# Designs tried in a protein design run: peptides against a protein of PDB entry 8BZL. Part 44

Target 1, 228 residues: chain A of PDB entry 8BZL
Amino acid sequence: SYDRAITVFSPDGHLFQVEYAQEAVKKGSTAVGVRGRDIVVLGVEKKSVAKLQDERTVRKICALDDNVCMAFAGLTADARIVINRARVECQSHRLTVEDPVTVEYITRYIASLKQRYTQSNGRRPFGISALIVGFDFDGTPRLYQTDPSGTYHAWKANAIGRGAKSVREFLEKNYTDEAIETDDLTIKLVIKALLEVVQSGGKNIELAVMRRDQSLKILNPEEIEKYV
Target 2, 242 residues: chain B of PDB entry 8BZL
Amino acid sequence: SRRYDSRTTIFSPEGRLYQVEYAMEAIGHAGTCLGILANDGVLLAAERRNIHKLLDEVFFSEKIYKLNEDMACSVAGITSDANVLTNELRLIAQRYLLQYQEPIPCEQLVTALCDIKQAYTQFGGKRPFGVSLLYIGWDKHYGFQLYQSDPSGNYGGWKATCIGNNSAAAVSMLKQDYKEGEMTLKSALALAIKVLNKTMDVSKLSAEKVEIATLTRENGKTVIRVLKQKEVEQLIKKHEEE

## One batch from the design tools (peptide; aimed at target 2 R16 E21 N154)

Design b1_p15_6_s4 (made by RFdiffusion4, then SolubleMPNN; from b1_p15_6, 6 letters changed)
Fold by OpenDDE base, seed 3:
Structure b1_p15_6_s4 (fold): chain B 228 residues (1-228), chain C 242 residues (1-242), chain A 15 residues (1-15)
Amino acid sequence: as target 1 above (228 residues)
Amino acid sequence: as target 2 above (242 residues)
Amino acid sequence: SAEFEEAKKRFEAKR
């Protein structure tokens, strides 16, 4: 079957399907990422889980590898595809290069994947942005963001999703060396940032922390409340 | 906007996938399917709309499909799409069994199909499947499980849920009456009948219009059983007496 | 069915 080109340039040079995919991201739950000194923190707005829904199946933060985690905003089903491919690449890299991926490497892989879906005939863009955090082998904490276009950049702190603007404005004002001096302060910064757009404290926040040489830790609501 | 309605799955200016939304709307007109998780089992209850007297009593569950020895599903939506997806589920499960010499974990089977559904929302020249599914299963990892998936390729685990016609009302009733941690399969069956009686636009619920399957564990084996009409009649009778 | 299988194969091949 003729795979029609879906993503084409407008007369003014815009890729409307990419822009519209970005609008899908803006409808997604808010996610925030912050790079501390020896910690990376991801926070996500937890949608009110339906009373009868199993919370274990509602995850917005996932591990890509032991040293890399990702949060996303936008289409959950699209995100699952990206996550799965990224996980495969992380494992492949370990097998072929005998080292874990750098955070930049896996970000670039994801970005390239997204870009291909903006250019390939018969494919629409992914309706997701991602915050990718982790540690390089040298112990350097990293934070990257990707969008539906396949662009990526390194950040000290960033946010994606419906509340991203407000969260970013908060981070721009409050992200200082003093604010990230300790792990606890860094976590507190993320929580405060999310509270700009999320009502009712720890019950509506999913928080993940990765410290140097440690695995991803998802904080429980009680642990989150200690920082509020 | 009509412009995005006629094209295959593309984003609207507002970031909506109208073809997916329209597929979900179509499912809202399909027969009601319920799933309820209990401590000692899980069940599916589905509205049977095609009661043709001439249908050979091969009680092929019109709405409930056995996927493997440990899983079953019910479908709301386009029957032809349902047949394709249920066949695919069986193939995925069988391939896994052959490869790993153990049954596929429930969530993994659900995810595999959801990835296919998602693909039909992303690749050109394809329309979304006009189907939502409820999955019931048992595995050694999580025990009894209930999942729901939609045309977008999203899924979630549930204690109780509903798809198809009047699903919102059914879910509301389930939220009111579902007792977390105290649900027995017997109580779940009674709840299913109660909800179906209210959500089906029928004056009187009859056993011929309802399909029920239970998934239990007996002697370390999963047992999937479609209730006989007489058993369903008894459940309805009990409900009417209450 | 054939289109489904082909689409699936294409999807899987792109993984």
Scores: peptide ipSAE 0.006, ipTM 0.605, DockQ to the pose 0.032
OpenDDE base, seeds 1, 2, 4, 5: peptide ipSAE 0.007, 0.000, 0.000, 0.000; ipTM 0.527, 0.598, 0.599, 0.597; seed 1 fails the geometry check

Design b1_p15_7 (made by RFdiffusion4)
Pose (drawn by RFdiffusion4):
Structure b1_p15_7 (pose): chain A 225 residues (1-47, 50-199, 201-228), chain B 238 residues (1-200, 205-242), chain P 15 residues (1-15); non-standard residues A62 YCM
Amino acid sequence: SYDRAITVFSPDGHLFQVEYAQEAVKKGSTAVGVRGRDIVVLGVEKKAKLQDERTVRKICALDDNVCMAFAGLTADARIVINRARVECQSHRLTVEDPVTVEYITRYIASLKQRYTQSNGRRPFGISALIVGFDFDGTPRLYQTDPSGTYHAWKANAIGRGAKSVREFLEKNYTDEAIETDDLTIKLVIKALLEVVQGGKNIELAVMRRDQSLKILNPEEIEKYV
Amino acid sequence: SRRYDSRTTIFSPEGRLYQVEYAMEAIGHAGTCLGILANDGVLLAAERRNIHKLLDEVFFSEKIYKLNEDMACSVAGITSDANVLTNELRLIAQRYLLQYQEPIPCEQLVTALCDIKQAYTQFGGKRPFGVSLLYIGWDKHYGFQLYQSDPSGNYGGWKATCIGNNSAAAVSMLKQDYKEGEMTLKSALALAIKVLNKTMLSAEKVEIATLTRENGKTVIRVLKQKEVEQLIKKHEEE
Amino acid sequence: SAEEAAEERAEALFA
């Protein structure tokens, strides 16, 4: 089989294929995640008439208690999402507990890292925001990128214009903003309206403590706008 | 040998996949192919690129392929690659029927093939398939459906779409004329002739298939030349 | 143009 080293070091210690994978992420639609007190919210920018909205969604459930949003190559994302879904079931089988948000994040990150050091393969061209709750009810938000690095965040953005949205969230992520569920959703819509020039072209989803993923209707989003 | 390896599965500096983009270029030069969803069925309209006089026409169709009892598809791009992929689609549909004893839902069949196409872009060092496919079908979950896939493995559901030559012009005509939720098969047939009229008119130059439900069973039929010649006459009056 | 068509193909990867 094909064994060419695709990801290699360059002078100065750069891994060019990873950096190029990060460029693919910037070409992706904006995704925003906010961790609230008892709620986590994901929002994504949408790119069209005659298209079935159900089929092209950027927010996916990995397990009953974990879901994710992504930016970058949509085909690579489907592969990573289905790999993570299989791992969530393997964990329930072996430990008899649902996966922690951290566990599945670590798994997705290590899968991505393996694709930066394996022969015959290019890196995954996606970043992911992963949200959910732990056994003790603690809300979580993690980010993964193509290098395999992962971190926890109070709030974050990935994809096109992520730097601007991040700077908005830094100034606006306060206790007042995450005091209630309505204000937590509102902060995500405001963060997206910063780069979407829009309001009717946004998808949003909410996850509450042990209540599973709820995707908001267009009519419910129009009320906030 | 590193010297002769064209490295078909790497990123460009901008995060682009050049072989995938070049494959999409090949599809843009293929015969026009469009699909339209309606309340009582789904249809595929295709430009025949085999319009030579000395051709025999031995099959019931040239560009439209039955995948299983409830599904059909059409292709744009490299014909040989399309043969490999359509054979694989039939195998996936039969593997699902064997396992679950029920027909494969349409989206599950598209996702399964797209995973194969995505793998060719990430590992193996091989050129990708130069094929875009339109899928039409019916399942107990979502009823009548239309899907499109491209060489990277991306797919989407559509009420109407077009692939191949002059597809951008065709998508424009569909946005203007397609009445969302009010289309019948007869009106969708009229719109298909209208779209192919601009982007290309003769019955020998076009191929039309319809998918409908009759007595709880799916019917996939290629329209005879007589029915196509009558549809062309009905439009010229407009 | 050719450049516009190339960009549209590039964008399709992220759709």

Design b1_p15_7_s1 (made by RFdiffusion4, then SolubleMPNN; from b1_p15_7, 7 letters changed)
Fold by OpenDDE base, seed 5:
Structure b1_p15_7_s1 (fold): chain B 228 residues (1-228), chain C 242 residues (1-242), chain A 15 residues (1-15)
Amino acid sequence: as target 1 above (228 residues)
Amino acid sequence: as target 2 above (242 residues)
Amino acid sequence: SAAERRERNAERLFE
């Protein structure tokens, strides 16, 4: 039996499975990304890890390569697939082109992957949006967002997931050149943005920082509290 | 709408995967499986429901499967699905061993299976596996480990957890009694009996209804042992005396 | 309740 096309156009021109995948993203934990002058920062709402759960296995921010990291909102299992594919592509690019990927390149790759899953027979869309941050080889900080449809755009700051609207509203008001003048101010901006939707303060925030020519650093709770 | 819950795993208008949720609900009706991580080992305890007098007395583990020399798992859910997944786990582990000439790290084995599970939630013509698994293992990277996976392809590491019938209540009990950093295998076994006694839908806990496996390290080797019925009886008796 | 269990199960997909 031919697998029925999962993602088809409605009579009104809608791709319902894509729209519904976007609804799945809204159920995910909130993630925020901010591009500073010489820093990129990702913050994620940390769901209360069950007391007996190993925190090592609960990561919402992951490295795709040395110069690129990603946060996501939506289905965790779907995200793992995308992350793995992106990591393989980053390594492949290093081997074939002899340079790390640009943030735009890997974003486009992820976007293309997502788009294919909206058009391929017998596949549902990925139930994830992603914030992809990093540095290009020239040292330029970048922030991109992808959604389940496979669209992508560059941002100065953005948010995805459950509290994205509130966080975006905060960023629209507070993202200024002065607010990102220093690395510390940029980090503070991300924390303040997340606090719009996170009730229990710094304990429920996962924060990752990538500075120019530095590896991804995940801040511990004590480090986060210094900015609160 | 019935349209989104009766076909291949697709998103509902609310962004839900109902077939995955239903698979998880089915697992909730399966026999209870517990996993507890200790400082000196890790254990699985599982409810044995199929007690037929006509079963050949060969000590078969109904719910606990050895995967390789360093890992075992317990299953809650559809038995046929469990058999497929446990076979896949063994194959993955063996292929890794062949390719790299070393045992597969515990988390990598779990992840490999979880990717398969995820695929069955995304590709047409497939249904989710109606199985959750607890994995116990040892590797040189992280030592003793306990993992849980579900039909979605999601997984996590745990100090103690439960799947199957009354799993939520069991987890609550584990949270109350689990002492981080002080858990010995002996104390873990006692805790397992305590929790099973309260969570199993039986009037009285008996050794015939419980399977327990321990994973330890002896002389630099992993030892996976299924407890004998007499050993389980002793654990139950000790619990009744306290 | 069964409904509460389903909601909890649904939430686990995003954890």
Scores: peptide ipSAE 0.438, ipTM 0.828, DockQ to the pose 0.855
OpenDDE base, seeds 1, 2, 3, 4: peptide ipSAE 0.350, 0.390, 0.364, 0.410; ipTM 0.785, 0.800, 0.801, 0.779

Design b1_p15_7_s2 (made by RFdiffusion4, then SolubleMPNN; from b1_p15_7, 7 letters changed)
Fold by OpenDDE base, seed 4:
Structure b1_p15_7_s2 (fold): chain B 228 residues (1-228), chain C 242 residues (1-242), chain A 15 residues (1-15)
Amino acid sequence: as target 1 above (228 residues)
Amino acid sequence: as target 2 above (242 residues)
Amino acid sequence: SAEERRRRNAERLFE
């Protein structure tokens, strides 16, 4: 069966394992990314953290480097592997090139890693999509998306995961120059976008903000409620 | 060109990893293991199913393993897989100690094993491990800790959790009775007995069928202790009198 | 139910 072969094309030219990995992404919690003028914002749907779960260990948004952050949708364990590889590459780049990675560079690295896992008979594709945000050394904010196939593109705004369609539709209607004119408006846009799919308001949203020449800031629930 | 490996865990058309799910289902039939985090310690409680009268060595711990001076774990699932993973945990911890001259942080040890588990779900020629683990430990970074990991390589920190048979019911009971910030080791032990009494498929809970280990700090040192049968009997008796 | 358990297990892969 062609659907059971990892690296075999179907007669109609489909890589089923890659397509099925994309279906896995759709089962993941929703993540949204928005590029503002001088800010990048990531938001993720917090599944109701079990009352007894340590919130510290539930991270859907992570730093890859001082200037790059990543959110993902799909298999959590797969994401950890990708994140670790990306972090190592970011550090390696600093050592070898003596500059931090560009957001495009690290995205391309992640994409290449994913692509290799689609072409090896001994490996299944990664079941994750990622939103990668950050600032280049010239201060330009960037947002990229990568999927299980290893494709990547630059975006102004995008969403991945279960509620991605609804969030994208919202962003397509509401992403304007006016809506991102200020940092606060950009943050508000992300929150509003997530609220399209998140029922319980600010308690079920994780939000991360990176401003130019600043480190990643994860907003606490109280800070999020100020924008709701 | 790497040969096609028919044994690779693959995605279903719906994006599911059925082999991982099936491994998790197998664990659901294993003996119950509980973990509870308290203010002054952390504990593991596990069901003993194989009480064979002819076993010479009363394995002091069938399901609870000391990993190093600061960590222990309990396992649910395939015994052979558990042995491999617990050995690997010990090796990882030892290698870290040798390299850095300090004990491995609890979460790092858990993550290292979880990366191995994940690899067995992604690389060809391998099947998922049919094992879930509860980890208890202490480190200078986060103090007392409780973690759970599953065949997928996913893990999380917990205040209280359960794996194995009737784990869902146990977790529900823990959610009801666990009082955040007020949990002493004594109260945690009582809670463990309460939950096991309700979730184990036994008519009467006996000390012979339960293993309990506690991890505490005494004089700046971690102490991992497996409770004696008499101590467990006393806990059961106290519960029966309540 | 066994089906509910399987569903829960499946969902855990994405948590």
Scores: peptide ipSAE 0.404, ipTM 0.799, DockQ to the pose 0.847
OpenDDE base, seeds 1, 2, 3, 5: peptide ipSAE 0.369, 0.076, 0.343, 0.330; ipTM 0.809, 0.523, 0.791, 0.702

Design b1_p15_7_s3 (made by RFdiffusion4, then SolubleMPNN; from b1_p15_7, 6 letters changed)
Fold by OpenDDE base, seed 3:
Structure b1_p15_7_s3 (fold): chain B 228 residues (1-228), chain C 242 residues (1-242), chain A 15 residues (1-15)
Amino acid sequence: as target 1 above (228 residues)
Amino acid sequence: as target 2 above (242 residues)
Amino acid sequence: SAAERREARAERLFE
């Protein structure tokens, strides 16, 4: 009988499986998101790719739609499920509403999906947190975070994963209007934030940049080194 | 720890999925399977453990399965689980072909199965599959490809990799000897024999204990061939002479 | 060690 009740309240009102899923997120590599004035930037810690592994198949940053991208921390397989569902929803929304999703809309969709997996019998929570960035149709840059519980909030800057605490502390001190005044400064802020937890500089960082009215751009290592 | 390791598909207090980890551990006891990507083809080499004299030779391959005309896989782990997953792969590939009138892209087939594997780690009343797979294939998008998947539903593309018994040692040897950009199918076959000879717990490597399949392109068609025992013998002999 | 191998495998589950 207990095999069906994966997520239940404890006597003290805690959802242990959700809390444990949050611990799973902390085992993931660090991801950081920063909202600039006319730019959104995602940065992730690159795991040392095995020499014989195809780098193409190792992506922590993915596009959900032309105007939205996501970074995640936690269980990679769980993330794939969430990403696929989010992509389908983005396309469905374009077909039914004839407009791209807002960043808030798709975040809410993902959050609702996660929440259902915390309440449905016979399902464990997703072991992932996500940073979702993009532009609304009005050109407003947005950054949202979701966690395994299905909660979501809008942020100016945030981090998830193993080094999230240190990165957040850095961002709390260094995120100012001056620090995000230009696109380049915003990118530099993300790199500096990641360098708090990532060793060996630009080789272990992946950066994605989305500017207003532009597609997602993944920076190559040489481009990253220019900001270091 | 013990309360969570007995429950399927539940997080531990540390955020671990012990059932998935245990499934992966079980695979470590399975026969060795290698995959190597070359410029002109891709191969699978697998250890045959069940050499029973009474086995009807009708089993072309114990561990290597043709999925469609463009893909094959090898399995390490629980045989019954492997049979279910390989059958599912074939069904997915056929459904795609019927729907789109073209072969399923290699990565898409791998991903589809990985989503199933993931589901068995998330939905109650299910245990993880005790199987890792190596996939070899060709498609028009990426050419020759090698993938590995595990019980978690994770997968990755590889130039060369190993699953099953002594996989870590095999991967280390592959890293040392694999020459990026210069790997021919012939050299890949030789490398496979070299690695198997060192990683299999046998005093002498014999053709009876090794299954090898190659995937090549001939005249614009994919050719999947299981090497004959005589061909494997020749490869082993050549290795012993070097 | 067997323990180190298990930990290494566990780490592969997370990204």
Scores: peptide ipSAE 0.289, ipTM 0.779, DockQ to the pose 0.768
OpenDDE base, seeds 1, 2, 4, 5: peptide ipSAE 0.305, 0.210, 0.267, 0.040; ipTM 0.780, 0.676, 0.816, 0.527; seeds 1, 2, 4 fail the geometry check

Design b1_p15_7_s4 (made by RFdiffusion4, then SolubleMPNN; from b1_p15_7, 7 letters changed)
Fold by OpenDDE base, seed 4:
Structure b1_p15_7_s4 (fold): chain B 228 residues (1-228), chain C 242 residues (1-242), chain A 15 residues (1-15)
Amino acid sequence: as target 1 above (228 residues)
Amino acid sequence: as target 2 above (242 residues)
Amino acid sequence: SAAARAAARAEALYE
């Protein structure tokens, strides 16, 4: 069957394993990214951490470098592989080029990696989408999305995971220049967007904020509640 | 070649990796393994199913493996897969020690193996490992630690957890009785016996059917000790008296 | 139930 062939096109031109990997992404919890004027914000639906699980080991938002962070949706183990390779590339770039990666560069690297896993008969696609945010060396905030196919695009705002459709619809209606005029308003926009799909308010949301020339900051639950 | 595709773990139309899920199901039929983190140590308790009187080598620990001086693990699932993975863990730990002249951090060892597990779910000609592991260890970064990994290459840190047969029931009991911040190794041992007594499909818990290892720190050194049968008997007796 | 266990296993793979 064409659906079992990793790299075979269907008669109608579909790569089923890539499409099915996209379905795997939809099983992941929701992540949202928003580019503000001088801020990038990632918000994720906090999966109910099992009682007795160490929260330290449950990370949906991670740093790739000092100027780049990523949120993902889909297979956790697949994400770890992508993250590790991206981190190595970021460090390699710093060593060889003597500058940090641009957000576009590292996104393209990740996208190329994913694409290769769609074209080899010996590999299944990665079951993850990612929102990649950060700042270029010139201080420009960037947001990119990549999916299992290895496609990538720049966004003002986007969402991935199970609630992505609803969140995107909200962002399409509410993302305006006025809504991102300040850092606080940008953060509020992300929270409001997540609240479209997350139950029980700010307790089930994790937020990461990166401002120009600042490191990634994970907001604590108390800080999040101020915006709710 | 179509033949290689049949040997690769692939996505279902719904985005599921059924071969990984089936590997996890197979682990559910394996003997129960418990891990409990305490303030002053960490322990593994495992069901011993293969008590063959004719076994020439008294395997003191059939399911608990020392990885290095600071870490041990227990396994649930396919024995042959477990042997391969535990050997790989030892090799990774030794290579790190050789390279850096320091013991490998606990989480780093776990992640290194998990990357291997993940690869066996993504690359052609490979099947998922039919093994879940519990890891106990100590390092200078996080102190005493307990980790669980599964066939997907996913892992997590835990205060207490269970893998293998009746793991869901065991986890439920652990959630009820585990007291965060107040757990001593002594209380953890008692809890392990309590949970095993209720979750093992045996009429009476005996020391012959249970393996327990503790990891503690003494004089700035990690001590990994497998409890003697007499010690386990005493723990069982104490539980029966309560 | 077997179905509940299957669902739990599936959910454990995704974040």
Scores: peptide ipSAE 0.338, ipTM 0.815, DockQ to the pose 0.773
OpenDDE base, seeds 1, 2, 3, 5: peptide ipSAE 0.311, 0.270, 0.066, 0.058; ipTM 0.788, 0.703, 0.753, 0.535; seed 5 fails the geometry check

Design b1_p15_8 (made by RFdiffusion4)
Pose (drawn by RFdiffusion4):
Structure b1_p15_8 (pose): chain A 225 residues (1-47, 50-199, 201-228), chain B 238 residues (1-200, 205-242), chain P 15 residues (1-15); non-standard residues A62 YCM
Amino acid sequence: SYDRAITVFSPDGHLFQVEYAQEAVKKGSTAVGVRGRDIVVLGVEKKAKLQDERTVRKICALDDNVCMAFAGLTADARIVINRARVECQSHRLTVEDPVTVEYITRYIASLKQRYTQSNGRRPFGISALIVGFDFDGTPRLYQTDPSGTYHAWKANAIGRGAKSVREFLEKNYTDEAIETDDLTIKLVIKALLEVVQGGKNIELAVMRRDQSLKILNPEEIEKYV
Amino acid sequence: SRRYDSRTTIFSPEGRLYQVEYAMEAIGHAGTCLGILANDGVLLAAERRNIHKLLDEVFFSEKIYKLNEDMACSVAGITSDANVLTNELRLIAQRYLLQYQEPIPCEQLVTALCDIKQAYTQFGGKRPFGVSLLYIGWDKHYGFQLYQSDPSGNYGGWKATCIGNNSAAAVSMLKQDYKEGEMTLKSALALAIKVLNKTMLSAEKVEIATLTRENGKTVIRVLKQKEVEQLIKKHEEE
Amino acid sequence: SYNYFDGVVEHFDPP
């Protein structure tokens, strides 16, 4: 089989294929995640008439208690999502507990890292925001990128214009903003309206303590706008 | 040998997959192919690129392929690659029926093939398939459905779409004329002739298939030349 | 020329 080293070091210690994978993420639609007191919210920018909205969604459930949003190559994202879904079931089988948000994040990150050091393969061209709750009810938000690095965040953005949205969230992520569920959802819509020039072209989802993923209707989003 | 390896599965500096983009260029030079969803069925309209006089026409169709009892598809791009992929679609549909004893839902069949196409872009060092497919079908979950896939493995559901030559012009005509939720098969057939009239008229140059439900069973039929010649006459009056 | 980062391309007409 094909064994060519695709990800290699360059002078100065750069891994060019990883950096190029990060460029693919910037070409992706904006995704925003905010961790609230008892709620986590994901929002994504949408790119069209005659298209079925159900089929092209950037917010996916990995397990009953974990879901994710992504930016970058949509085909690479389907592969990573299905790999994570299979791992969530393997964990329930072996430990008899649902996966922690950190566990599945570590798994997705290590899968991505393996694709930066394996022969015959290019890196995954996606970043992911992963949200959910732990056994003790603690809300979580993690980010993964193509290098395999992962971190926890109070709030974050990935994809086109992520730098601008991040700077907005830095100034606006306060206790007042995440005091209630309605204000937590509102902060995500405001963060997206910063780069979407829009309001009717946004998808949004909410996850509450042990209540599973709820995707908001267009009519419910129009009320906030 | 590293010297002769064209490296078909790497990123460009901008995060682009050049072989995928070049494959999409090949599809844009293929015969026009469009699909329209309606309340009582789904249809595929295709430009025949085999319009030579000395051709025999031995099959019931040239560009429209039955995948299983409830599904059909059409292709744009490299014909040989399309043969490999359509054979694989039939195998996936049969594997699902064997396992679950029920027909494969349409989206599950599209996802399964797209995973194969995505693998060719990430590892193996091979050129990708130069094929875009339109899928039409019916399942107990979502009823009548239309899907499109491209060489990278991306797919999406559509009420109407077009692939191949002059597809941008065709998508424009569909946005203007398609009445969302009010289309019948008769009106969708009229719109298909109208779209192919601009982007290309003769019955020998077009191929039309319809998918409908009759007595709880799916019917996939290629329209005879007589029915197509009558549809072309009915439009010229407009 | 193609935006496949946001899903399937709408059409394949080259510039």

